# Designs tried in a protein design run: peptides against a protein of PDB entry 5IXI. Part 133

Target 1, 141 residues: chain A of PDB entry 5IXI
Amino acid sequence: TPLLDASSLEYLFAQGQYDLVKCLAPIRDPKTEQDGHDIENECLGMAVLAISHYAMMKKMQLPELPKDISYKRYIPETLNKSIRQRNLLTRMRINNVFKDFLKEFNNKTICDSSVSTHDLKVKYLATLETLTKHYGAEIFE

## One batch from the design tools (peptide; made by RFdiffusion4, then SolubleMPNN)

Design b2_p29_6_s2 (from b2_p29_6, 11 letters changed)
Fold by OpenDDE base, seed 5:
Structure b2_p29_6_s2 (fold): chain B 141 residues (1-141), chain A 29 residues (1-29)
Amino acid sequence: as target 1 above (141 residues)
Amino acid sequence: SIEASNPMSESARKGLDEFFEKIKTKNLY
């Protein structure tokens, strides 16, 4: 993988988001039940990155985002369907924890670690490389 | 890898990795 210019990185980041959500780059098969949970949680992390990147690019603070902001549009559609089938308590827990993580990330992690939009793109794409079955094999080899 | 070819600062990498580890291991079930 070569050093990417800003436009190339932006393109790959946008395409990667689309591929993840539309399951064009399907998530890897879990090796264990815990691994399955780790994969799903990592998808929630990807949602945090995507939303936070959007906010940073638009120079918006977290409170300026819609109050009903959710992971639903930023995770694989198959996972979203699965979550909707789970019991109410679990769905509420996921929603609440996600909101807390989004707050923590934007109020602490980004600031404390001096995270840039560039870093978010790289982290997102790097996570796709391990989270999905064969993402970027043609590009990142 | 994309990260190896497009590195971020050590602080950013550490912060992002720690955050993902926290999310990854959160018991939501």
Scores: peptide ipSAE 0.744, ipTM 0.965, DockQ to the pose 0.778
Fold by OpenDDE base, seed 3:
Structure b2_p29_6_s2 (fold): chain B 141 residues (1-141), chain A 29 residues (1-29)
Amino acid sequence: as target 1 above (141 residues)
Amino acid sequence: SIEASNPMSESARKGLDEFFEKIKTKNLY
């Protein structure tokens, strides 16, 4: 993979989000039950990155985001459907934990680690390389 | 690897990796 200029990185980041959500870049098959849990949790992490990047680009603080902000539009559609079928307690736990992750990420991680929008895009795409089956095989070498 | 070709600062990389590790190991089930 070559060093990407800003426009190329922006394009790949946008396309990567679309591919993940629409399952055009399907998530990899779990090797174990725990691996399956890890994959789902990483998808929640991807949602945190995507939302935080949006907020940062718009120069919005976390409290300015809609109170009903959710991972639903930022994870694979298949996973979203699976979560909807789980019991109420599980769904509530996922929702609450996600909100906590989003808060921690924006109030601590970004600030303490000096994370930029560039870093968010790179981390997102790098995670796609390992999270999905064959994403970017023709580009990411 | 896109990360190898487009490096982040050490602090950013460390912070992001630690955050994802925390998420990965969270018991949501």
Scores: peptide ipSAE 0.744, ipTM 0.964, DockQ to the pose 0.773
Fold by OpenDDE base, seed 4:
Structure b2_p29_6_s2 (fold): chain B 141 residues (1-141), chain A 29 residues (1-29)
Amino acid sequence: as target 1 above (141 residues)
Amino acid sequence: SIEASNPMSESARKGLDEFFEKIKTKNLY
């Protein structure tokens, strides 16, 4: 892929989020049970990136985000449906761990590593390349 | 890859990779 200007990167980032959530870029098939867990966890990571990017663009600090902020709108709809079918303890664990990850990311990772919105977009898109089955394949058709 | 063509800073790359590795391997089940 070419070096992307800011507007192109922003566009691809927005489109990538849409494609992931709407399963237009479906997540890859797990090779093992652990791989399946890894995929789901990466999706949660994608949610962290998306939310944090939004916050940074809006110049919002983590405490200013809605207290009930959730990964639900930022993960594949199929995965969201799957999680909703799991037992309460599992759902609580996922929710709590996600909040911890979001907190750590925004309070530590971004600051300690000097992460910019550009970096978030690149990481998001790069992860899409490996997380989904054939992201970007349509451009070769 | 997008990352190769649009590199982030070394610190950002390291931080983001470590974060994703952490969440990737987190036992949620």
Scores: peptide ipSAE 0.743, ipTM 0.965, DockQ to the pose 0.771
Fold by OpenDDE base, seed 1:
Structure b2_p29_6_s2 (fold): chain B 141 residues (1-141), chain A 29 residues (1-29)
Amino acid sequence: as target 1 above (141 residues)
Amino acid sequence: SIEASNPMSESARKGLDEFFEKIKTKNLY
């Protein structure tokens, strides 16, 4: 993988989001039930990155985002469908914890670690390399 | 890897890795 200029990194980041959500870059098969949970949780993390990147690019503070902001548009469509079929308590827990993660990330992690939009894009793409089956081989070899 | 070729700052890398570790291990079920 070469050192990417800003425009190239922006392009790959946008394409990576599309590929993840549309399952063009399918997530890897879980090795165990717990591994499956870890994979799903990482997808929620990817949603946090995507939303936070959007907010930073638009120079929006977290309170300015819709209060009903959700992970639903930022995770694999197959996973979203799966979550919608789970019981109400599980869905409520996922929603609440996601909001907590988003709050913590934007109010603490970004500030304490001096995270930039560049860092968010790199972390997103680097996570795709391990989260998906073949994405890394296609783009990051 | 993309991270090796496009490195983050040490603080950013550490913060982001710790955040993802927290998310990965969270019991949501």
Scores: peptide ipSAE 0.744, ipTM 0.965, DockQ to the pose 0.774

Design b2_p29_6_s3 (from b2_p29_6, 9 letters changed)
Fold by OpenDDE base, seed 1:
Formats: structure tokens, sequence, C-alpha cells
Structure b2_p29_6_s3 (fold): chain B 141 residues (1-141), chain A 29 residues (1-29)
């Protein structure tokens, strides 16, 4: 993978989000039950990255984001459908966990580690390389 | 890898990696 200029990185980041959500870059098959658990949690993490990047680009603070902000539009559609089939208590837990992730990330991680939009894009794309089956093999190998 | 050619800030990498390790400790069931 070559060093990418800002516009190229922005393009790949946008395309990567699309590919993940639309399952064009399908998530990898879990090797164990715990691996499946980790994959789902990482998908929520990816949603946090995407939302936080958006907020940074718009110069918005966390309280300024929509009160009902959700992971639904930022995770693989297959996972979203799976979550919708789970019981109410589980869905409530997932919603609460996600809100905690988002709050923790924006109030601590970004500030304490001086995370930039560049860093978010790189982390997102790097995570796609391990989260999905063969993402960007032709580009990033 | 993209990270090898487009490195994050060292502090950012540490924080972001830590975040992704932390989120795996939560139970979604």
Amino acid sequence: as target 1 above (141 residues)
Amino acid sequence: SIEASNPMSPSAKEGLDAFFEKIKTYNLE
C-alpha cells in the first residue's frame, strides 16, 4: 500500500464504509463463538469511528449529535437484521453499550490520545483488513 | 497494509487500539 494523499484516503474511507454496510466486503467467518462475539463488538466500534469522524468533520460536539443516534446505519446490513431479531432486552443492551462506546470514545479516547480525522480513517481501513474476508487485497496487499 | 504505509500518530494508535480491545470485553447478549 502506498502513502495516500488526503483526497485518496478520504475516498477509500468513504468506500470502505459503504462496502462494510452493504456487505460488499463481508465480515469474516467466526472461528469460535467468542470470535463471533468479538466481530460484532468490532462492528459497533467501526460505527463509533464513522460517527466520530463525521462529527469532527462537521465540527460538532457529542451533545450536538442527534439524541437518537444509532449504530444501525453504520454496521453490516446482515448484522443489523440479526440484531433486529433478538429479544427486546438484548436490543436495549446493545443500544446502551453503543452509547457508552460513543461517549467513552469522544470524551476520553479522542481527547487523551489526540486522535485526528486522519487517524480515524486509517484505523477504520486497517480494521477492515482484518474484520472482512479479503478486503482490498488488490490494493493493500 | 494501509497502516504500514499511512501511519497513525503513535499516541492515537495506542488509544485507538486500546479502545478496540476494551469494546471486546462487553457482552451484547
Scores: peptide ipSAE 0.767, ipTM 0.967, DockQ to the pose 0.808
Fold by OpenDDE base, seed 3:
Structure b2_p29_6_s3 (fold): chain B 141 residues (1-141), chain A 29 residues (1-29)
Amino acid sequence: as target 1 above (141 residues)
Amino acid sequence: SIEASNPMSPSAKEGLDAFFEKIKTYNLE
């Protein structure tokens, strides 16, 4: 992987989001049940990164984001469908957990660690490399 | 590795890695 200029990094970040959501870069097969749990949680983390990057680019604060902001548009469509099949209590829990993630990330992680939009893009793409199957490689299906 | 060629700041990496470790401790079921 080469050193990327700002425009190239922006492009790959945008394309990576699209590939993850549309399952063009499908998430990897879990090695264990716990691994499957971790994969789902990381997908929620990816949603937090994507939303927070958007907010930072628009110079928006967390309270300015929609009150009903959701992970649904920022996770793999297959995972979104799976979550929708779960019972109401579970779905409510996931929604609350995600909101807690987003709040903690924007109120603490970004501030305490001086996270930039550059850092978010790199972390997102680096996570794609481990979260998905053969990301960035030729795909045979 | 894209991270190896395009490094984050040390503090950002530490914070972001910690965040991703923390989120794995939550039970979604």
Scores: peptide ipSAE 0.765, ipTM 0.967, DockQ to the pose 0.812
Fold by OpenDDE base, seed 2:
Structure b2_p29_6_s3 (fold): chain B 141 residues (1-141), chain A 29 residues (1-29)
Amino acid sequence: as target 1 above (141 residues)
Amino acid sequence: SIEASNPMSPSAKEGLDAFFEKIKTYNLE
């Protein structure tokens, strides 16, 4: 993989989001039950990255984001369908946990570590390489 | 590897990796 210019990285980031959500880059099979848990949590992490990147690009602070902001549009459709079938208490917990993730990420991680939009895109794509079965098999190792 | 060819800043990598480790400690089931 070569050093990417800003436009190329932006393109790959957008395409990667689409591929993850539409399951064109399907998430890998879990090796254990705990691995499956980790995969789901990483998917929520990917949603945090995507939303935070959007906010940064739009020069928006967290309070300016919709109050009903959700992970649903930013995770694999298969996982979203699975979560929808879980009981109310579980869905409530996931919603609350995600909101906490988003708050902590934007109030602490980004600020404390001087995270840029470039860093978010790279982290997102790098995570895709390990989270999915065959993403970038011909391009990325 | 995209990360090898397009590196994050050292502080950003550390922070982002730490975040992803932390989120795995939450039980969603």
Scores: peptide ipSAE 0.766, ipTM 0.967, DockQ to the pose 0.793
Fold by OpenDDE base, seed 4:
Structure b2_p29_6_s3 (fold): chain B 141 residues (1-141), chain A 29 residues (1-29)
Amino acid sequence: as target 1 above (141 residues)
Amino acid sequence: SIEASNPMSPSAKEGLDAFFEKIKTYNLE
């Protein structure tokens, strides 16, 4: 992969989000139960990155985000469906955990590490490379 | 890789990597 200009990186970032959510770049099969756990958590992390990037681009602070903001639009649809099948308490926990992730990220990580929108895009795409089965490859299941 | 060719800020990389390690400690079940 070559060094990308800003426009190319923006495009790939947008396309990557779409591919992840629509499962065009399906998440990889877990090798273990722990791996499956990590995959789901990383998906929530990806949602945090996407939302935070949006907020930064719109020059919005975390409190300005909708209170009902959710991971649902930012994770693979297959995972979203899986979560919907889980019991209410579990779904509530996931919602709360996600809120904590988003808060932690925006109140600490971004500020403490001087994270830019560029960094978010790169981290998102880099994670996508390892999180999904064939992202960047010409092989699809 | 994308990251190799388009490096993040060193501080950003450290922070972002740490965040993703931290989130893996949470149990969603």
Scores: peptide ipSAE 0.765, ipTM 0.967, DockQ to the pose 0.816

Design b2_p29_6_s4 (from b2_p29_6, 12 letters changed)
Fold by OpenDDE base, seed 3:
Structure b2_p29_6_s4 (fold): chain B 141 residues (1-141), chain A 29 residues (1-29)
Amino acid sequence: as target 1 above (141 residues)
Amino acid sequence: SIEDSNPLSEKAKKGLDEFFEKIKTYNLE
């Protein structure tokens, strides 16, 4: 993989989000039950990165985001469908967990670690490389 | 890896990696 300029990184980041959500870059098959658990949690993490990047680009603070901000449009459609089939208690738990992730990330991780929008893009794309089956195989080395 | 050619700061990398490790400890069931 070459060193990417800002425009190239922005393009790949946008395309990567689309590919993940639309399952054009499908998530990898879990090797174990725990691996499956980790994959789902990482997908929620990817949603946190995407939302936080958007907020930073718009210079918005967390309280300025909609109260009902959700992971739903930022995770693979297949996973979203799976979650919607789970019972109400589980879905409520997932919603609360995600809100906690988003709050923790923005109040601690970004501030304490001096995370930039550049860092978010790279972390997002790097996570795609391991989270999905074949993403970047034709580009990244 | 894209991260090898486009490095994060050490502090940012550590924070982001720790976040992803932390979220894996949560049970979604």
Scores: peptide ipSAE 0.723, ipTM 0.960, DockQ to the pose 0.780
Fold by OpenDDE base, seed 4:
Structure b2_p29_6_s4 (fold): chain B 141 residues (1-141), chain A 29 residues (1-29)
Amino acid sequence: as target 1 above (141 residues)
Amino acid sequence: SIEDSNPLSEKAKKGLDEFFEKIKTYNLE
């Protein structure tokens, strides 16, 4: 993988989000139950990255985001469908966990670690490399 | 790896990696 200029990185980041959500880059098969758990949590993490990047680009703070902000449009559609089929209490827990992730990330990680939009894009794409089955093989090797 | 050729700042990398490790400790079930 070459050193990417800002435009190239922006393009890949946008395309990567699309590929993840639309399952064009499908998430990898879990090797164990714990692995499956980790995959789902990482997907929520990816949603946090995407939302936070959006907020940064729009120069918005976390309280300025919609109160009903959700992971639903930022995770693989297959996972979203799976979550919708889970019981109400589980879905409520997932919603709360996601909100905790988002708050923790924006109130701590971004501020304490001096995270830039560049960093978010690279981390997002790097996570795609390990989270999905075949993503980036032709690009990032 | 994209990160090999497009490095994050050391501080940002550490923070982001720690975040992704932390989120795996939460139970969604």
Scores: peptide ipSAE 0.724, ipTM 0.960, DockQ to the pose 0.801
Fold by OpenDDE base, seed 2:
Structure b2_p29_6_s4 (fold): chain B 141 residues (1-141), chain A 29 residues (1-29)
Amino acid sequence: as target 1 above (141 residues)
Amino acid sequence: SIEDSNPLSEKAKKGLDEFFEKIKTYNLE
């Protein structure tokens, strides 16, 4: 792959989000129980990246984000359906964990590591390469 | 890999990688 210009990277990032959520780029099959756990957590991480990128592009701080911000529309629909089938306590835990992730990411990771919107897009797409089945194989391989 | 052609800064890469490692330590069940 060549060095991507800003518009190309923006396009790929947008399409990557769409492909992940709509399962056009389905997540890979877990090899173990722990692998399945890691995959789900990484999906939440992807949601954090997507939301944080949005906030950064809109020049919004975390307190300015909707108080009911959720991972639901930023993760694979299949995973979202799976989570909805879990008990209330588990769903509450996931919600709380996600909020902690988002807070930690924006208060520490972005600031301490000088993360830019460019970095977020590249990290997102790079994670798709390992998180999903055959993503980018036709382009990146 | 997209990172090979579009590299992150060393600091950003380290921070982002550490974040993804950290989130895997949380139990969602």
Scores: peptide ipSAE 0.723, ipTM 0.960, DockQ to the pose 0.807
Fold by OpenDDE base, seed 5:
Structure b2_p29_6_s4 (fold): chain B 141 residues (1-141), chain A 29 residues (1-29)
Amino acid sequence: as target 1 above (141 residues)
Amino acid sequence: SIEDSNPLSEKAKKGLDEFFEKIKTYNLE
């Protein structure tokens, strides 16, 4: 993988989001039940990164984001369909957990770790490499 | 990996990695 300039990194980040959501870069098959759990939580983490990056680029604070902001448009469509099939209490829990993730990330992680938009893009793409089936193999190897 | 050639700061990497480990501790069931 070469050192990417800002424009290339921005492009890859945008394309990576699209590929993840549209399952053009499908998530990997879980090796265990715990691995499946980790994959789903990591997808929620990817949603947090995407939303937080948008907010940072727009110089928005977390309270300025829509109150009904959700993970639904930022996770793989297959996972979104799976979640919609789960019972109401589970869906409510997932919603609440995601809100907590977003708050924790923006109030603590970004601030305490001096995270930049560059860092978010790289972390997002690096996570795609391990979360999905052979993502970027043609480009990053 | 992309991170090998486009490194994060040590502090940012640590924070982001810890966040992703922390979110795995939550039960979605």
Scores: peptide ipSAE 0.724, ipTM 0.960, DockQ to the pose 0.805

Design b2_p29_7_s1 (from b2_p29_7, 14 letters changed)
Fold by OpenDDE base, seed 4:
Structure b2_p29_7_s1 (fold): chain B 141 residues (1-141), chain A 29 residues (1-29)
Amino acid sequence: as target 1 above (141 residues)
Amino acid sequence: KLPSPVYASEEEFEESLEYYLKKFNSQFD
């Protein structure tokens, strides 16, 4: 397993976010309906990681973030388009769930577990490798 | 094509999230 220096990790993290959102690294095909739910949850998790990383870099607490913070800019565009086609009630549920997800992660995991921005980047890239079809950097073996 | 989530209620949807959150957060323990 290659050990990445800080600059390389930062680069790969930025590139990975771009690749995921722009679908240059497409997410894997769901095998079942439940698998589709799992994939969507993983994407929401990726958004939580990205937003939390941003907040930490800006030294912002969750309550200081805009109240309209959303997953929309942090998930694959294809998934975002899919969600926009769902009915209003479903979209409202997803929004509420994501807000709770982000809040819980920051309050219970970031604060209580002393998670660093480094940890978030590593987790993001590791998840990206398992979530996508062809992302084969194999950074963490 | 991603399957659309089918949940009978908001509670069922939240329960699914709760389960995932526990699993997700446990990776940082």
Scores: peptide ipSAE 0.305, ipTM 0.792, DockQ to the pose 0.365; fails the geometry check
Fold by OpenDDE base, seed 1:
Structure b2_p29_7_s1 (fold): chain B 141 residues (1-141), chain A 29 residues (1-29)
Amino acid sequence: as target 1 above (141 residues)
Amino acid sequence: KLPSPVYASEEEFEESLEYYLKKFNSQFD
């Protein structure tokens, strides 16, 4: 387990976001239908982490975020394409779920647990390793 | 390729989210 200083962690977090969205680090294959649900949920979780990190870095409160904030730019492009193919009601549900997810995370987790941007980066990278097929060398034990 | 999630109702979808949110938040406890 290599020692990650602040600059290294920042770099890896930025690169990890790019790799996930651009599918350079492809997500793992689902084993079952439920596993597919879990994978998509994890991707939404990754988007929540990324957006929350962005908001914290910009000193923005949740109500100050754009009303049209979406997961679309923070999930794998393949998943985004898949979602776009689903019917309108399903897409609306996903949008609403994500907004509720983001709201709940910021209100109940970030504030209540005193989560820092450092914690978000660590959790993001740790989840990235488990979510993707063959992402780099292990960063954490 | 990821299969499209299939939910029988909005309630099932919301229940799935609630379950995941609880699990997700627990990672920061």
Scores: peptide ipSAE 0.314, ipTM 0.798, DockQ to the pose 0.374
Fold by OpenDDE base, seed 2:
Structure b2_p29_7_s1 (fold): chain B 141 residues (1-141), chain A 29 residues (1-29)
Amino acid sequence: as target 1 above (141 residues)
Amino acid sequence: KLPSPVYASEEEFEESLEYYLKKFNSQFD
């Protein structure tokens, strides 16, 4: 696998976020119910990565983020629409889960492991390749 | 398109999340 320079990585990360959210890189079809859960979890993970990256770039801590910070703009639009169709209790659970996920990731992973924005971009793109249909084949060979 | 996840119980949901979070975080160790 050829080394990606900083500018290329930045571009691919930005484009990857756009492609995922706009479903230009559609997520793979679930093979089982559990696979569907895994895919949804990975999408939430992608949102955590994206938000954490944004916060790091802006030198912001979690309390400085908007109160209504959510996964909504950071997951595939199709998944977001699906979640909106679920009952209120389920949506509340997902919201709480995501907030806890984001908090734990920043407190435990970013701080304790000294994760950089570079690491987040690499992880994002690597996950994007496994999460979507035939995406990243030209990059991660 | 993803089907709506259905969990048999809140415990199953929490266990699934805990497992995923642990797996997710371990990738940065």
Scores: peptide ipSAE 0.306, ipTM 0.797, DockQ to the pose 0.319
Fold by OpenDDE base, seed 5:
Structure b2_p29_7_s1 (fold): chain B 141 residues (1-141), chain A 29 residues (1-29)
Amino acid sequence: as target 1 above (141 residues)
Amino acid sequence: KLPSPVYASEEEFEESLEYYLKKFNSQFD
């Protein structure tokens, strides 16, 4: 398994975020209804990772983030458009889920487990490979 | 274009979320 230096990892992480959001690395097609749920949850997870990484780099805590923090800028644009077409109740539920997810991740996972920005980048890229159709750059072996 | 996920009940939605959160967080244990 090749080791990635800090600079290479930072570059790949930044490029991966861009590729996911801009759908240059399109997400895989769902195989079942539950798989569709999993894909959407993974996208929300990617947003949590990206936001948490940003917050850590800026040395900010959750209360210092905008109160209207949203997943919208951190998920595939196609998925974002799909979500916006769903009914109000569904959109509210998704918003609540994301807020709770972000809160729990930062308060318990990051804080209690001492997760680093390095860990977040690795998790992001690893998830990106499984979430997208043909992104596999064989970063991890 | 992704299909919209459908849940049979609010409980099913919450259970799905709970399962995912546990799995997600366990990656950092």
Scores: peptide ipSAE 0.279, ipTM 0.773, DockQ to the pose 0.277

Design b2_p29_7_s2 (from b2_p29_7, 14 letters changed)
Fold by OpenDDE base, seed 2:
Structure b2_p29_7_s2 (fold): chain B 141 residues (1-141), chain A 29 residues (1-29)
Amino acid sequence: as target 1 above (141 residues)
Amino acid sequence: MLPSPVYASEEEFEKSLKAFIEKFNSQFD
């Protein structure tokens, strides 16, 4: 596993976010129904990581984040489109779950643990590799 | 495109997500 300097890591993190959202790094095919659930949850997790990283960089607390903060801009566009096609109740559930996820992550992991922006970038890229098809093969293999 | 997730109940949905959140957070412990 190669050691990445700060500049390289920052670049890869930014590019990875773009690739995930724009589906340039396509999500892996689910092997089972449960795997499909895991993939969606992982996408929400990626959004939590990205938003938390942003908040940390801006030194913002959760109440200071935009009121309309959502997973929508931080998940694959294909998944976002799929979610928008679901019924209102389902969309409300996803929104509520995501808000709880983000809150819990920030309260327990960010605030109570010594997690840095560096850790978030590494975790984001590592998760991106497992979530997508053949992404980061040169870096993680 | 990912297929829409199907859950047997609201409880199952919450259980699945909570389990994932715990696993996700534990990776930073």
Scores: peptide ipSAE 0.362, ipTM 0.831, DockQ to the pose 0.282; fails the geometry check
Fold by OpenDDE base, seed 3:
Structure b2_p29_7_s2 (fold): chain B 141 residues (1-141), chain A 29 residues (1-29)
Amino acid sequence: as target 1 above (141 residues)
Amino acid sequence: MLPSPVYASEEEFEKSLKAFIEKFNSQFD
């Protein structure tokens, strides 16, 4: 956003990631079953944004990242624990779909559409605001 | 804590997630 300078945006992005993962910014309560699905999907999307940002900052291609990279470190700890309680087949499917998600986002969105690290930070913080219960709109004031 | 949503089937779960992925990527087109 044009309202935030680069240093402020960098700080807020880093703090936002920490707050989401550590559940200091708790996820909003689902209103319906489908809303619950959307919330989980958005969390996976947040992981894609965070990992993609990391890769871009390190000037690394996805194949150069560790093969065991996953959403686990980039989603709320409460959600991670919930996923661990699901059956093996479901966990495998989530992992596979996430890898495909990350790959497609990198190839078709980052590379082809020339998305910048700035764009990723803005999208991350904007999504964080709507995804969590109390994360303030003051970020963009 | 985030409640675990109940999926009607594994197929519906995959369809829901794939639909989200398509929408997520299309916002940058």
Scores: peptide ipSAE 0.366, ipTM 0.838, DockQ to the pose 0.267
Fold by OpenDDE base, seed 1:
Structure b2_p29_7_s2 (fold): chain B 141 residues (1-141), chain A 29 residues (1-29)
Amino acid sequence: as target 1 above (141 residues)
Amino acid sequence: MLPSPVYASEEEFEKSLKAFIEKFNSQFD
């Protein structure tokens, strides 16, 4: 696989976030019911990576982030629309779980494992390649 | 169209997501 320099990685990470959210890189079709769950969970994971990366770049801890931080701006718009169509209780559940997800990731993974912004970008792009249809073939081939 | 998975219960949803979180975090351990 090709090695990416810092500048290229930064560009691809930014573009990848945009492509995922704007559905320019559409997510793959689920093959099973569980696969559908996994796809949504991975999208939430992508949001966790993106937010954590943002926080690290700004040298902010979770308590310093806005209290209303949400996955809504960091997941595919199509998925966001789907979630908005679900009942209030379900949406509240998703919000709460996401907050716990983000908190756990930052406390247990970022702090304890000394994960860098570089690691987050690589993981984001690698996940994006497998999560979406035919994305990133030129990057990791 | 994106999938809209339906969970049988709140417990099923929580278990599914917890399992994913553990797997997700373990990739960085």
Scores: peptide ipSAE 0.360, ipTM 0.834, DockQ to the pose 0.288; fails the geometry check
Fold by OpenDDE base, seed 5:
Formats: sequence, C-alpha cells, structure tokens
Structure b2_p29_7_s2 (fold): chain B 141 residues (1-141), chain A 29 residues (1-29)
Amino acid sequence: as target 1 above (141 residues)
Amino acid sequence: MLPSPVYASEEEFEKSLKAFIEKFNSQFD
C-alpha cells in the first residue's frame, strides 16, 4: 500500500468529508434492514470522527463546542433528509445517542487510547472507502 | 432519499446503536 504523507492525508481527509456530505461519494445500498442500521451508525461514526478531529486540531474541549452540536452537517445530505422525515421521538433518540456517542468517544477513546488526529483521518478515510460505493479504492489497494 | 429503518422497539434501537458505539470505540484500544 502507498505511504501517504501528512499533506496528502490532510487533503484527502478534507475532500472526503466534502464528498460524503455532498453525496459525491454516495453511500452503499443497504442489503438488509440491519445493514441499513449499520450504514446509519457508520455515518454517525463519521460525524464523531470529523467533529473530534476538528476539536483536537483547534485544541478545544467538548464543552467549548457549540451546545447544539449535531451530526447534521457531517452526514450525507440524503441521510439527513431521511432523518428529518422521521417522527419526533425517533429524532430525539438519535440526537441523544449521538451526543452520548461523541462524549464517550472523546472522554474514553481519545483520552485513554491517546488517539491522534492522524489516526482519525486514517480511520475516516478507511471507513469512507467501505461505506461508499467506490471511493478511494486506489488509495488503499 | 434513503428509506427510514424501522426498529421493533426503543430498546432494540438503543441496543443496536450502543453495540456499534462500543465496537467503534474498542477498535482504538
């Protein structure tokens, strides 16, 4: 596998975020109902990675982030539209669980495992490749 | 637009997502 330098990795990470959100790199089609759940969970995970990376780069703690921090700007627009069409209770559940997800990831995973911004970018791009139809195949092959 | 997945119960929804979160976090251990 090719070795990516820091500058290249930063570029790919930024471009990957844009491509995912704007659906230029469309997410894969679900094979089953559970697969659909897994895809949404992965998208929420991508949001956690992106937000955590931003916070780390800016040396900000979670309390310093906007109180209304949300997954909305960090997931595919198609998924965001789908979620907005769901009932209020479901949306509340998603919001609450995401906040807990983000908090737990930063408090335990980031701190306890000493995860770096480099690790987050690598994980993001690797997940992006499997989450989307054909994105980044040439990068990790 | 993506179809909305259906959960049998609130507990099923939370268990599914919680399991994913735990797995997601553990891969960095």
Scores: peptide ipSAE 0.371, ipTM 0.837, DockQ to the pose 0.277

